# Peptides against a protein of PDB entry 7AE7, part 16

Target 1, 321 residues: chain A of PDB entry 7AE7
Amino acid sequence: KVYKDLREFLEVLEQEGQLIRVKEEVNPEPDIAAAGRAAANLGKNQPAVFFEKIKGYKYSVVTNVHGSWQNHALMLGLDKNTSTKDQFYELNRRWDKFPVPPNVVKREAAPCKENVIDKDINLFEILPLYRINEQDGGFYISKASVVTADPEYPDDFNKLNVGTYRIQVKDRDRVGIQALAMHDIAVQLEKAEAENKPLPIAITIGNNPLVTFMASTPVGYNQNEYEFVGALQDGVPMDIVKSDLYDHLYVPAGSEVVLEGHIIPRVRTVEGPFGEFPGSYSGARLQCEVKIDRITHRTNPIFENLYLGIPWTEIDYLMAL

## One batch from the design tools (peptide; made by RFdiffusion4, then SolubleMPNN)

Design b1_p9_7_s2 (from b1_p9_7, 3 letters changed)
Fold by OpenDDE base, seed 5:
Structure b1_p9_7_s2 (fold): chain B 321 residues (1-321), chain A 9 residues (1-9)
Amino acid sequence: as target 1 above (321 residues)
Amino acid sequence: APPPALPPP
């Protein structure tokens, strides 16, 4: 089984008994985080948790999508009871199919383009934002696949980076991003900042589960994560679409929400604290700031967000294979 | 800013 988007994966998770649907209205705090913790504590068969109704918000949240070995097997289109050994074997077998170039679809064929917001941008109107942990210094987007390119080689598709970074909401149209020196985005940002230029960025939320997986998996600077997604789809290309603002940025065609904007050059603002995956808080730090200039989204967008807490949580499964 | 806590080796 190959998934075009998050929705197809959530359908399979539900069919396989790996999704809990919360139909009653919940408070964004503390209920979402509490349910994420509860799901993480269910042992080996941790389900995704889908919140249909969130008080004060219009749209839904899903968490713990990758939060178990069963969910990981299903992501690979395997039987949910496939052993970790066999999952690893299959992952490696498919990895050798790299590169599998993506299909570039037309704008009108991309579900992520169903709706556009290009004025009066307010992230709180599109994303049901909440604190993931009680002591978080703000609202985090913790499971975004962030698309950036090399400013020196913008047309080199092999240098197009799709990564997962810690993102704190700072304002209606601003987010902080943790671009660490070890990440490919930091190389690209350094080049932009050397010229005092903005770095173009697309922050994509709610993707094909293999996109999220590859965005969390380190690859070479000259390797495109989308070409690995095609490999992990056993040679089936994934669908991408050109961003609205930038000719050189491509986003998953099926993304629930796409935040298009730029990293503001040479600006650093306070970000954090945040509850990290080891169950420790990182202190507040000066981090990069992104201005959001355009949003595209699916109708009734699902906010996919990661629960972070005491291991083993969803991030530990994403990092384990 | 305190250095990023590198995961202990």
Scores: peptide ipSAE 0.015, ipTM 0.608, DockQ to the pose 0.128
Fold by OpenDDE base, seed 4:
Structure b1_p9_7_s2 (fold): chain B 321 residues (1-321), chain A 9 residues (1-9)
Amino acid sequence: as target 1 above (321 residues)
Amino acid sequence: APPPALPPP
């Protein structure tokens, strides 16, 4: 099975008994993080947790989407009981199909374009933001697929990067992003900052689970993650759409929320602390700042976010293969 | 300003 979006995957997770639906109103803190930790602590068959109602917010949250080997098997369109060995074999078999170019769909055919916000941007109206761990220095978007391009080669689709980076919400229309030197985004940002230019960015939330998987999987600088998604879909192209602000940025057509904006050149602001994947906090540091200039989103957008802490958590499953 | 803890009503 191939998934066009997060919603099709969540439907399968629910059908397969790999999703807990919480229908009662929850507090964003501590209930979401507590449920994420509890789901991770099951040790087997860890389900996604879908919160339909969050106090003070209009929209839903889903967490622990990749939080088990069963969910990972289902992501690959395999039986949920497929062994890790057979999942690895199938992943490798499909990996050899790279590249599988994506389909570029028209704007009117892309669910991520159903709604537009270009004025009075407030991230809190769209995303039910919460602290993932109690001691986090703020609200984090931990599972975004971040799209950037090489500013020297903006039309080179092979240099289009889709990565996962730590993102702290800083204001209604501002986020901090951790662009480490080991990531392709840092190379692209360095080129932009050398000329004191903004780096165009699209922060995409709630995607096809293989997009999220590939965004967390290191690939070569001249390899496009979307072409791997098509490979991992066993040769079925994924659907992408042009961003609204930038002709050279493409986003998943089915994304729940797309934050379009730019990394502000040569600006650094305090970000963190954040509870990292080893179960330790990273210290507060000066990090890049993104201005959000436009939001596109599906009607009733689902905020997919990741719980992380002491292993094993969802991030450990994302990085295990 | 620090981000609001909740969306304004």
Scores: peptide ipSAE 0.008, ipTM 0.554, DockQ to the pose 0.034
Fold by OpenDDE base, seed 2:
Structure b1_p9_7_s2 (fold): chain B 321 residues (1-321), chain A 9 residues (1-9)
Amino acid sequence: as target 1 above (321 residues)
Amino acid sequence: APPPALPPP
């Protein structure tokens, strides 16, 4: 089984008994984080939790999508009871298929383009934002696949980076991003900031589960994460689409939400604290700031978010593979 | 930062 988007994966998780659907209206705090922690602590089963109704918000949240070995097996299109050993064997077998280039689809064929917001941007209208951990200094987007390119080589598809970074919501149209020196985004940002130029960025939320997996997996600076997604799909290309603002940025065609914007050069603002793996808090630091300039989203977008906290959590599974 | 997923060993 190959998944085009998050929704196809959530359907399979539900069919396999690996998704809890919460139909009753919940409070964003503390209910989402509490249920996410509870699910992450259920031992072997650790289902995804889908919140259909969130008080004060229009759209849904899903958490713990990668939060179990069963979910990881299903992500690979394997039987949910596939052992960790056999999952690893299959991952390695498929890894050797790299590169599998993605399909570039037309804008009209991309579900992430169903709706556009290009004025009066308010992230709180699109994302049911909540504090993930009790002591978090704000609202975080913790499971985004962030797309950036090398500003010196914008047309080099092999340098297109898809990574996962800590993102704090700072305002209606502003987010803080933690670009650590060990991440490819930091190299790209350094080049942009040297020239005092904005770094183009697309923050994608609610993706094909293998995109999220690869965005959390370090690869070489000259290796494209989408080409690994195709490899992990056993040679089936994934679908990508050109971003609306940038000719050189491509996003997953099936993304629930795409935040297009730029990292503001040479600006740093206070970000944090945030509850990180393995249940420690990172202190407040000066971090980069992103201006959101355009949003595209699916109709009734699902906010996929990650709980970070005491092991064993979803992130522990993402890192264990 | 979310720690980078360790590459498969």
Scores: peptide ipSAE 0.019, ipTM 0.663, DockQ to the pose 0.039
Fold by OpenDDE base, seed 3:
Parts: structure tokens; sequence; C-alpha cells
Structure b1_p9_7_s2 (fold): chain B 321 residues (1-321), chain A 9 residues (1-9)
């Protein structure tokens, strides 16, 4: 099985008994984080948790999508009871199919383009934001696939980067992003900042599970994560669409939410603290700031977020891959 | 890069 989007994967998780649907209205705090911890403590068969209704918000949240070996097997389109050994073998076999170039779909065919917000941007209206940990210095977007390009080679598709970074909500239209020197985004940002130029960015939320997986997986600077997604789909290309603001940025066609904007050059603001894996807090640091200039989203967008805490959590499964 | 390894159980 290949998934076009998060929704198709959530349907399979539910069919396989790997999704808990919470239909009752919950408080964003502490209920979402508490349920995420509870799911992480269920042993080997950790389900995803889907919250249909969050008090004070319009849309839904899902967590622990990658939170178990069963969910990981299903992500690969395998039987949920496939051994970790056999999952690893199949992953390696498919990895050798790289590169599998994505399909570029038309704007009108991309579900992520169903709705547009280009004025009076308010992240709190589109995302049911909550504190993941009690001591978090704010609201985090912890499972975004962040798309950036090399500003020197914007048309080189092999240098298009899709990565996962810690993102704190700073204002209605601003987020802090942790771009560490070891990440490809930091190389691209350095080039932009040398010229005192903004770095174009698309922060994508609620993707097909293999996009999220590849965004959390380090690859070479000249290797495109979407071409690995196609490989991991056993040679089936994934669907991407051009961003609205930038001709050189492509986003997953099925993303629930796309935040398009720019990293403000040579600006650093205080970000954190945040509860990191394996349950330690990283201190507050000066981090990059992104201005959100445009949002595109699916109708009734699902906010996919991860729980970070004591192992084994969803992040352990994503980082261990 | 080698394919991501599932964490050993």
Amino acid sequence: as target 1 above (321 residues)
Amino acid sequence: APPPALPPP
C-alpha cells in the first residue's frame, strides 16, 4: 500500500487497530500531552491518537502516528506484525531504488491548495496549538517537514532540502526555527544571510508518513528527500506541487497545512525552553525567526504533532530510523 | 547514507 496523504494513512491505522479516536472534546492542556504519554506507555502496540475536538479550536490533532513498530510496518505497506528485522530488510531493499523522481501535479489537483490565507494570518486559527510538555516555553510544531533550497542554485532540484526542525510559535504570523550548523538548512541560510536576503521557506504539516520519515532522515546535501520517498514507496513516485510564493520550492501535494514565508536574515530571537528527547530540556537560545506570509491548507486540516518525552516515544522511532 | 535503521527493540 502507498499513501497519498496523512488521511489515507490514518484510515489504515484505524482499520488495523493502531489509531485511537477521541470523539469527546478535550482540553488542549494537559489532555493532549497526557494522552500522548499514555499511548507511548501502552507497550509495543502504541497507537496513534486522533483528537476530533479540542476546546477553543476549530480543527483536530493527531499524535503518535509513527509511535510504534506496527505503525512503521503499516507506513511501509507491510503487515503490522512484520518483524523489525523484516521491516529493516524491506526498507534497505527499497532504499536501493533511489532516485525515484516525484510527480509535479497541477495546483488545482493538490489538496494542500484547497484553502488560502494571505492576510490577517493567525496560526492559532489554523493549528490547535498546545504545550507538549509542562515546562515548554511555548507552543511547538514538532513534526513539520520544512522545505528550503540553495539560494545559489535555486533550480537544482537535488539541493532542495526537506528537513524536520524544532519550531516554536512566536506570534500569529511568526515562528522560531532551530537551524543547527549540522543541518542542510543552515548551509542554505548562511548563503542567504551573507547577502542579507531572506531565505524562502515552506513549513509543511500533516504529510504522508514517508515524507515525515524522510524529513527526519539525514541524506546528502545533493540528494532530494522526495526521490527517497518514491524509493520507499517501492518505486511509486510521490506527488508534489509548486509553492504559491516561490517557483523553486515544492511541497507535498497532500499536506494538511503549508506555511509559506521566509527566514528573516540576520535576526535571532529567544526560543525555548523545550522538552527534548530523551526527556531533557534544552535551554533557551537565540534562534532564527520565520515570518509566515501565506498559508494554504486542506479543508478541516489535521494538525499532526509528536509527543516528546521519556523513551520510547514517537521521536525515538523517527530518530532511530 | 545507509538507510535508517529501526531502533533495535
Scores: peptide ipSAE 0.019, ipTM 0.674, DockQ to the pose 0.021; fails the geometry check

Design b1_p9_7_s3 (from b1_p9_7 with P1A P5A)
Fold by OpenDDE base, seed 1:
Structure b1_p9_7_s3 (fold): chain B 321 residues (1-321), chain A 9 residues (1-9)
Amino acid sequence: as target 1 above (321 residues)
Amino acid sequence: AQPPALPPP
């Protein structure tokens, strides 16, 4: 089984009994985090939790999508009861199929292009934002696949980076991003900042689960995460589409929300604190700032976000293989 | 260095 998007994966999770649907209106705080923690605390068969209605917001939230070995097996299109050993074996077998180049689809064929916001941008109108943990310094986007390129080699598809970074919402149209020196985005940003130029960025939310998995998996600077997604799909290419603002950035065709913008050169603003994956808080520090210039989204977009805290949580499963 | 919240891509 191969998935085109998050929605197709959520359908399979629901069919397999690996999704809890919350139909009643919830408070964004503390209910979403509380349910994420409760799902993690089941110890086995941890389901995704889908919130249909969030008080004060128009759209839905899903969490804990990768939060179990069963969900991980289903992501690979395996039986949900496939052992961790057999999942690892299959992952390695498929990894050897790299590279599997993606299909570039037309804009009109990409579900992420159904709606456009190009003025009066307000992230709060599109994303049901909440604190993931009680002491977080703000609202975080914790499960985005962030697309950047090498500004020196923008046409080198092998240098296109799809990564997962800590992102704090700073304003209606601004986010802080943690670009650490060890990440490929930091190398690309350094090149842009040397010339005092913006770094083009696309922050993609609610993806094919293998895109999210690969965005959380370190690969070489000259290796494209989409080509690994095709490998992990057992040789089936994934679908990507050109971003609206940038000819050199490609996003997953099925993304629920795409935030297109730029990292502001040589600007650093306070970000944090944030509850980290070991169950400890990182302090507030200066981080990069992204201006959001355009949003594209599916009709009734699903905000996929990560719950993290004391192990084991969804992040531990994403990092386990 | 504190481990990043998310694995390094």
Scores: peptide ipSAE 0.025, ipTM 0.702, DockQ to the pose 0.062
Fold by OpenDDE base, seed 2:
Structure b1_p9_7_s3 (fold): chain B 321 residues (1-321), chain A 9 residues (1-9)
Amino acid sequence: as target 1 above (321 residues)
Amino acid sequence: AQPPALPPP
């Protein structure tokens, strides 16, 4: 089974008994994080948790999507009871198919383009934001696949980076992003900041589960994560679409939400604290700031977010492969 | 931060 988007994967998780649907209205805090922790603590059968109704918000949240070996097996289109060994074997077998170039679809064919917000941007209207951990200094987007390019080689598709970074919501249209020096985004940002230029960015939320997996998997600077997604789909290309603001940035066609904007050059603002893996808090730091300039989203977008805390959590599964 | 890939235990 290949998944076009998060929704197709959530359907399979539900069919396989790997998704809990919470139909009653919940409070964003503490209920979402509490349920995410509870799901992460269910031992080997950690289900995704889908919250249909969140008090004060219009849209849904899903957590713990990658939160078990069963979910990882299903992500690979395997039987949910496939052993970790056999999952690893299949992952490696498919990895050798790299590169599998994605299909570039037309804007009109991309579900992520169903709705556009280009003025009066308010992230709180689109994302049911909540504190993930009890001591978090704010609201975090913890499972985004962030798309950036090399500003020196914007047309080099092999240098297009899709990564997962810690993102704190700072304002209605501002987010802090933790670009560590070891990440490809930091290399790209350094080049932009050397010229005092903005770095174009697309922050994508609620993706094909293999996109999220690859965005959390370190690859070479000259390797495109989308070409690994196609490999992990056993040679089936994934669908991408051009961003609205930037000709050189491509986003997953099926993304639930796409935040398009730029990293402001040479600006650093206070970010944190946040509960990191393995349940330690990193202190407040000066981090990069992103201005959100445009949002595209699916109708009734699902906010996919990660629980971070004491192992074994969803992040442990994403990192263990 | 992308958490550094912890080596499998």
Scores: peptide ipSAE 0.019, ipTM 0.665, DockQ to the pose 0.040
Fold by OpenDDE base, seed 4:
Structure b1_p9_7_s3 (fold): chain B 321 residues (1-321), chain A 9 residues (1-9)
Amino acid sequence: as target 1 above (321 residues)
Amino acid sequence: AQPPALPPP
């Protein structure tokens, strides 16, 4: 099985008994984080948790999507009971199919383009934001696939980076992003900031699970994560579409939400604290700031976010390969 | 519904 989007994957998770659907209205805090921690603690068959109704918000949240070996097997289109060894074998076999170039679809064929917000942007109207851990300094987007390009080589598709970064919501149309020097985004940002130019960015939320997986998987600077997604789909290309603001940025065609904007050059604002993957808080520090200039989203967008804390949590499954 | 409070800057 190959998935075009998060929705097709969630359908399979539900069919396979790997998704808990919460139909009653929940409080964003502490209920979502509590459920993420609880799901991680189930020991075996850790399900995704889908919240249909969130108090004060219009849309849904799903968490723990990658939070088990069963979910990981299903992501690969394997039987949920496929052994970790066989999952690794199959992943490695498919990895050797790289590169598998994506299909560029037209704007009108991309579900992520169903709705547009280009004025009066308010992230809180689109995303049911909450604290992932109680002591977090704000609301985090923890599972976004962030698309950036090399500003020196904007048309070099091999340098198009799709990565996962810590993102704190700062305002209605502002997010902080942690661009660490070890990440490809930091190389690209350094080039933009050297010229005091904005770095174009697309923050994509709620993707094909292999996109989210590859965004969390280190690859070479000259290797495109979408071409690995096609490899991991056993040679089936994934669908991408041009961003609305930037001809050189491509986003997954099926993304639930796409935040298009720019990293503001040479601006740093306070971000954190945040409960990190070791179960420790990183202190507040100055981080980059993104202005959101445009949002595209699917009708009734699903906010996919992960819980993280003391191992073992969803992030540990994403990083285990 | 009032939007949730923005995180502190």
Scores: peptide ipSAE 0.009, ipTM 0.572, DockQ to the pose 0.050
Fold by OpenDDE base, seed 3:
Structure b1_p9_7_s3 (fold): chain B 321 residues (1-321), chain A 9 residues (1-9)
Amino acid sequence: as target 1 above (321 residues)
Amino acid sequence: AQPPALPPP
């Protein structure tokens, strides 16, 4: 089984008994984080948790999507009871199919383009934001696949980076992003900042689960994560679409939400604290700031977010293979 | 791609 988007994967998780649907209205705090912690502690067979209704918000939240070996097996289109060993074997077998180039779809064929917000941007109207942990310095987007390119080689598709970074919401149209020196985004940002230019960015939320997996998996600077997604789909290309603001950035066609904008050059603002893996807080630090200039989103977008705490949590499954 | 922001220990 290959998934076009998060929704197709959530349907399979639900069919397989690997998704809990919460239909009752919940409070964003503490209920979502509490459920994320509870899901992580269910022992074997940790399900995703889908919140249909969040008080004060319009849209839904899903958490713990990758939060078990069963969910990971299903992501690979395997039987949910496939052993970790056999999952690893199949992952490696498919990895050798790299590269599998993605399909570039037309804008009108991309579900992520169903709705556009280009003025009066307010992230709180699109994302049901909540504190993941009680001591978090704000609201975090913890499971985004962030798309950037090399500003020196914008047309080199092999240098297009899809990565996962800590993102704090700073204002209605601003986020802080942790771009550490070991990250490919930091190399690209350094080039932009050397010229005092903005770095174009697309922050994508609620993706095909293999996109999220590859965004959390280190690859070479000259290797495109989408070409690995196609490999992990056993040779089936994934669908991407051109961003609205930038001709050189491509986003997953099925993303629930796409935040398009730029990293402001040579600006650093206070970000944090955040409760990270393995359950320690990183102190507040000066981090990059992103201006959001445009949002595209699916109708009734699902906010996929990650709970982080004491191992073993969803992040451990994303990094384990 | 890189793992979600893990602080250095």
Scores: peptide ipSAE 0.024, ipTM 0.689, DockQ to the pose 0.055

Design b1_p9_7_s4 (from b1_p9_7, 3 letters changed)
Fold by OpenDDE base, seed 4:
Structure b1_p9_7_s4 (fold): chain B 321 residues (1-321), chain A 9 residues (1-9)
Amino acid sequence: as target 1 above (321 residues)
Amino acid sequence: SRPPALPPP
């Protein structure tokens, strides 16, 4: 099984008994985080948790999508009861198929383009934002696949980076992003900032689960995560579409939400604290700031976000293989 | 930012 988008994966999770659908209205805090922690604490068969109704918001949230070995097996299109050993074997077998170039689809064929917001941008109208942990310094987007390019080689598709970074919502149209020196985005940002130029960025939310997996998997600077997604799809190309603002940035065609904008050069603002994957807080620090200039989204977009804390949580499964 | 459980700002 290959998934075009998050929705196809959620359908399979539900069919396989690996998704809890919460139909009653919940409070964004603490209910979403509490459910994420509770799901993680089940010890086995940890399901995704889908919240259909969130007080004060229009749209839904799903969490713990990658939060179990069963979900991980299903992501690979395997039987949910496939052993971790066999999952690892299959992952490695498919990894050797790299590169599998993606299909570039037309704008009109991309579900992520169904709706456009290009004025009066308000992230709170699109994303049911909440604190993941009680002491978080704000609302975080914790499971975005962030697309950036090398500003020196913008047309080199092999240098197109799709990564996962800590993102704090700072305002209606602003997010803070943690671009650590060890990440490819930091290399790209350094080049942009040397010229005092904005770094183009597309923050994609709610993707094909293999995109999210690859965005959380370190690869070489000259390796494209989308070409690994095709490999992990056993040679089936994934679908990407050109971003609206930038000819050199491509986003997953099926993304629930795409935040297009730029990292503001040489600006740093307070970000954090945030409860990190070891179950400890990182202190507040000066981090990069992104201006959101355009949003594209599917109709009734699903905000995919992860809970993280004391291991094991969803992030540990994303990083395990 | 906004308080939890309030309408979007």
Scores: peptide ipSAE 0.014, ipTM 0.559, DockQ to the pose 0.034
Fold by OpenDDE base, seed 1:
Structure b1_p9_7_s4 (fold): chain B 321 residues (1-321), chain A 9 residues (1-9)
Amino acid sequence: as target 1 above (321 residues)
Amino acid sequence: SRPPALPPP
């Protein structure tokens, strides 16, 4: 089984009894975080939690999508009861199929482009934002696959980076991003900032679960995460589409929301605190700032977000293999 | 990949 998008995966999770659907209206705080904690505390067979209605918002939230070994097995298209050992064996077997180049689809064929917002951008209108933990210094986008490229080699597809970074919402059209020196995005940003140029960025939310998995997995600077997704799909290419603002950035065709913009060169603003793995807070720090210039999204977009806390949480499963 | 938050100094 291969998934085109988050929705196909959520359907399988629900069919397999690995998704709790909350149909009643919830408060964004504390109900979403409380349910995420409760799901993590089940200890085994932790389901995804899908919130259909959030008070004060138009759209839905899903958490804990990768939050169990059963969900991880299903992500690989295996039986949910597949042992961790057999999952690891299958993962390694498929890893050897790298590279599997993605299919570039036309704009009109990409679900992520069903709707466009190019003026009066307000992230609060498209994402039901909440504090993931009670003491968070703001609202975080914690499960985005962030697409950047090498500004010196924009046409080198092997240098296209798809990574997961800590992102705090700073304003209606601004987010803080933690680009640490050990990440490929920091290398790319350094090149842009040396010339006082913006770094083009696409922040993608609600993806094919293997995209999210690969965005959380370290790979070489000259290795494309999408080509690993195709390998992990047992040789089936994933679908990508060109971003609207940038010819050199490609996003998953099935993303629920795509935030296109740029990292502002040589600007640093206060970000945090944030409750990270393993349940400790990182202090407030000066971080990079992204201006959001365009949003594309699916109709009725699902905001996929991580719950983080004391292990084992979703992040532990994403990093365990 | 996200580095684990370094413990506060």
Scores: peptide ipSAE 0.024, ipTM 0.682, DockQ to the pose 0.114
Fold by OpenDDE base, seed 2:
Structure b1_p9_7_s4 (fold): chain B 321 residues (1-321), chain A 9 residues (1-9)
Amino acid sequence: as target 1 above (321 residues)
Amino acid sequence: SRPPALPPP
């Protein structure tokens, strides 16, 4: 099975008994993080946790989407009980299909374009933000697929990067992003900053699970993550759509939320602390600042966020890959 | 690129 979006995957997770639906209204803190921790403690068959109602927010949250081998098998369209070994073999078999170029769909055909916010941007109105860990220095978007391009070669689709980065919400329309030197985004940012230019960025949330998987998987600088998604879909292209602000950036057509903006050149602001692993916090550091200039989103967008808890957590599954 | 390593079981 191939999934067009997060919603199709969540439906399968629910059908397979790999999703817990919390229908009662929860407090963003501590209930979301607590429920995530509880789900992680359920052993190897950790379900996703879907929160339908969050006090003070309009929209839903889902966590732990990639938080088990069963969920990983289902992501690949395999039986949930497929062994890790067989999942590995299938993953490798499909990997060899790279590249599978994505389909560029029209704006009108892309679910992520159903709604637009281009003024009075407030991230708190569109995302049910919460502290993941008690000692977090703020609200984090921890499972976004961030799209950037090489500013020297903006039309080179092979240099289009889709990566996962630590993102702290700094203001209603600003986020901090941790662009480590080893990441492709840092290379692209360096080029932009050398000319004192903004780096165009699209922060995509709530994607096809293979997009999120590939965004967390390091690939070559000249390899497009979307072309691996098509490979991992056993040769079925994924659907992408042009960003609204930038002709050279493409986002998953099915994204729940797309934050379009720019990294402000040569600006660094305090970011953190963040609980990278249970009981371990990264110190506060000066990090890049993103201005959000436009939001597009699906109707009733689902905020997919990473669950961070005791291993084996969703992060362990995504980072061990 | 090498395929991602699956987490150990």
Scores: peptide ipSAE 0.015, ipTM 0.688, DockQ to the pose 0.021
Fold by OpenDDE base, seed 3:
Structure b1_p9_7_s4 (fold): chain B 321 residues (1-321), chain A 9 residues (1-9)
Amino acid sequence: as target 1 above (321 residues)
Amino acid sequence: SRPPALPPP
């Protein structure tokens, strides 16, 4: 089984008993985080939690999508009861199929393009934002696949980077992003900032689960994560589409939400604190700031977010890989 | 890159 988008995966999770659907209206705080923590504590069979109704918001939230070995097996299109050993074997077998180039689809064929917001941008209208932990300094987008390119080689598809980074909402149309020196995005940002130029960025939310997986998996600077997604789909190409603002950035065709914008050159603002995966807080630091210039989204977009807390949580499954 | 490691059992 190959998934085109998050929705197809959520359907399979539900069919396999790996998704809890919460139909009653919940409070963003503390209910979402509490449910995420509860799901993480359900033992070996940790389901995703889908919240249909969030008080004060229009759209839904899903968490703990990658939060179990069963969910990981299903992500690979395997039986949910596939052993961790056999999952590892199959993952390694498929890894050798790299590269599998993606299909570039037309704009009109991409579900992420169903709706456009290009003025009066307000992230709170599109994303049901909540604090993941009570001590968090704000609202975090913790499971985004962030697309950037090398500004010196914008047409080199092998240098297109899809990564997962800590993102704090700073304003209606601004987010802080943690781009550490060890990240490929930091190399690209350094090149842009050397010329005092913005770095084009697309922050994608609610993706094909293998995109999210590969965005959390370190690869070489000259290796494209989408080509690994195709490999992990056992040779089936994934679908990507050109971003609206940038000819050189490609996003997953099935993304629930795409935030297109730029990292503001040589600007640093206070970000944090945030509760990290080891159960510790990283302190407030000066981080990069992104201006959101355009949003595209599916109708009734699902906000996929990650629960972070004391191990073992969803992030531990994503990082253990 | 190395294939992702599965969490230890």
Scores: peptide ipSAE 0.019, ipTM 0.679, DockQ to the pose 0.021; fails the geometry check

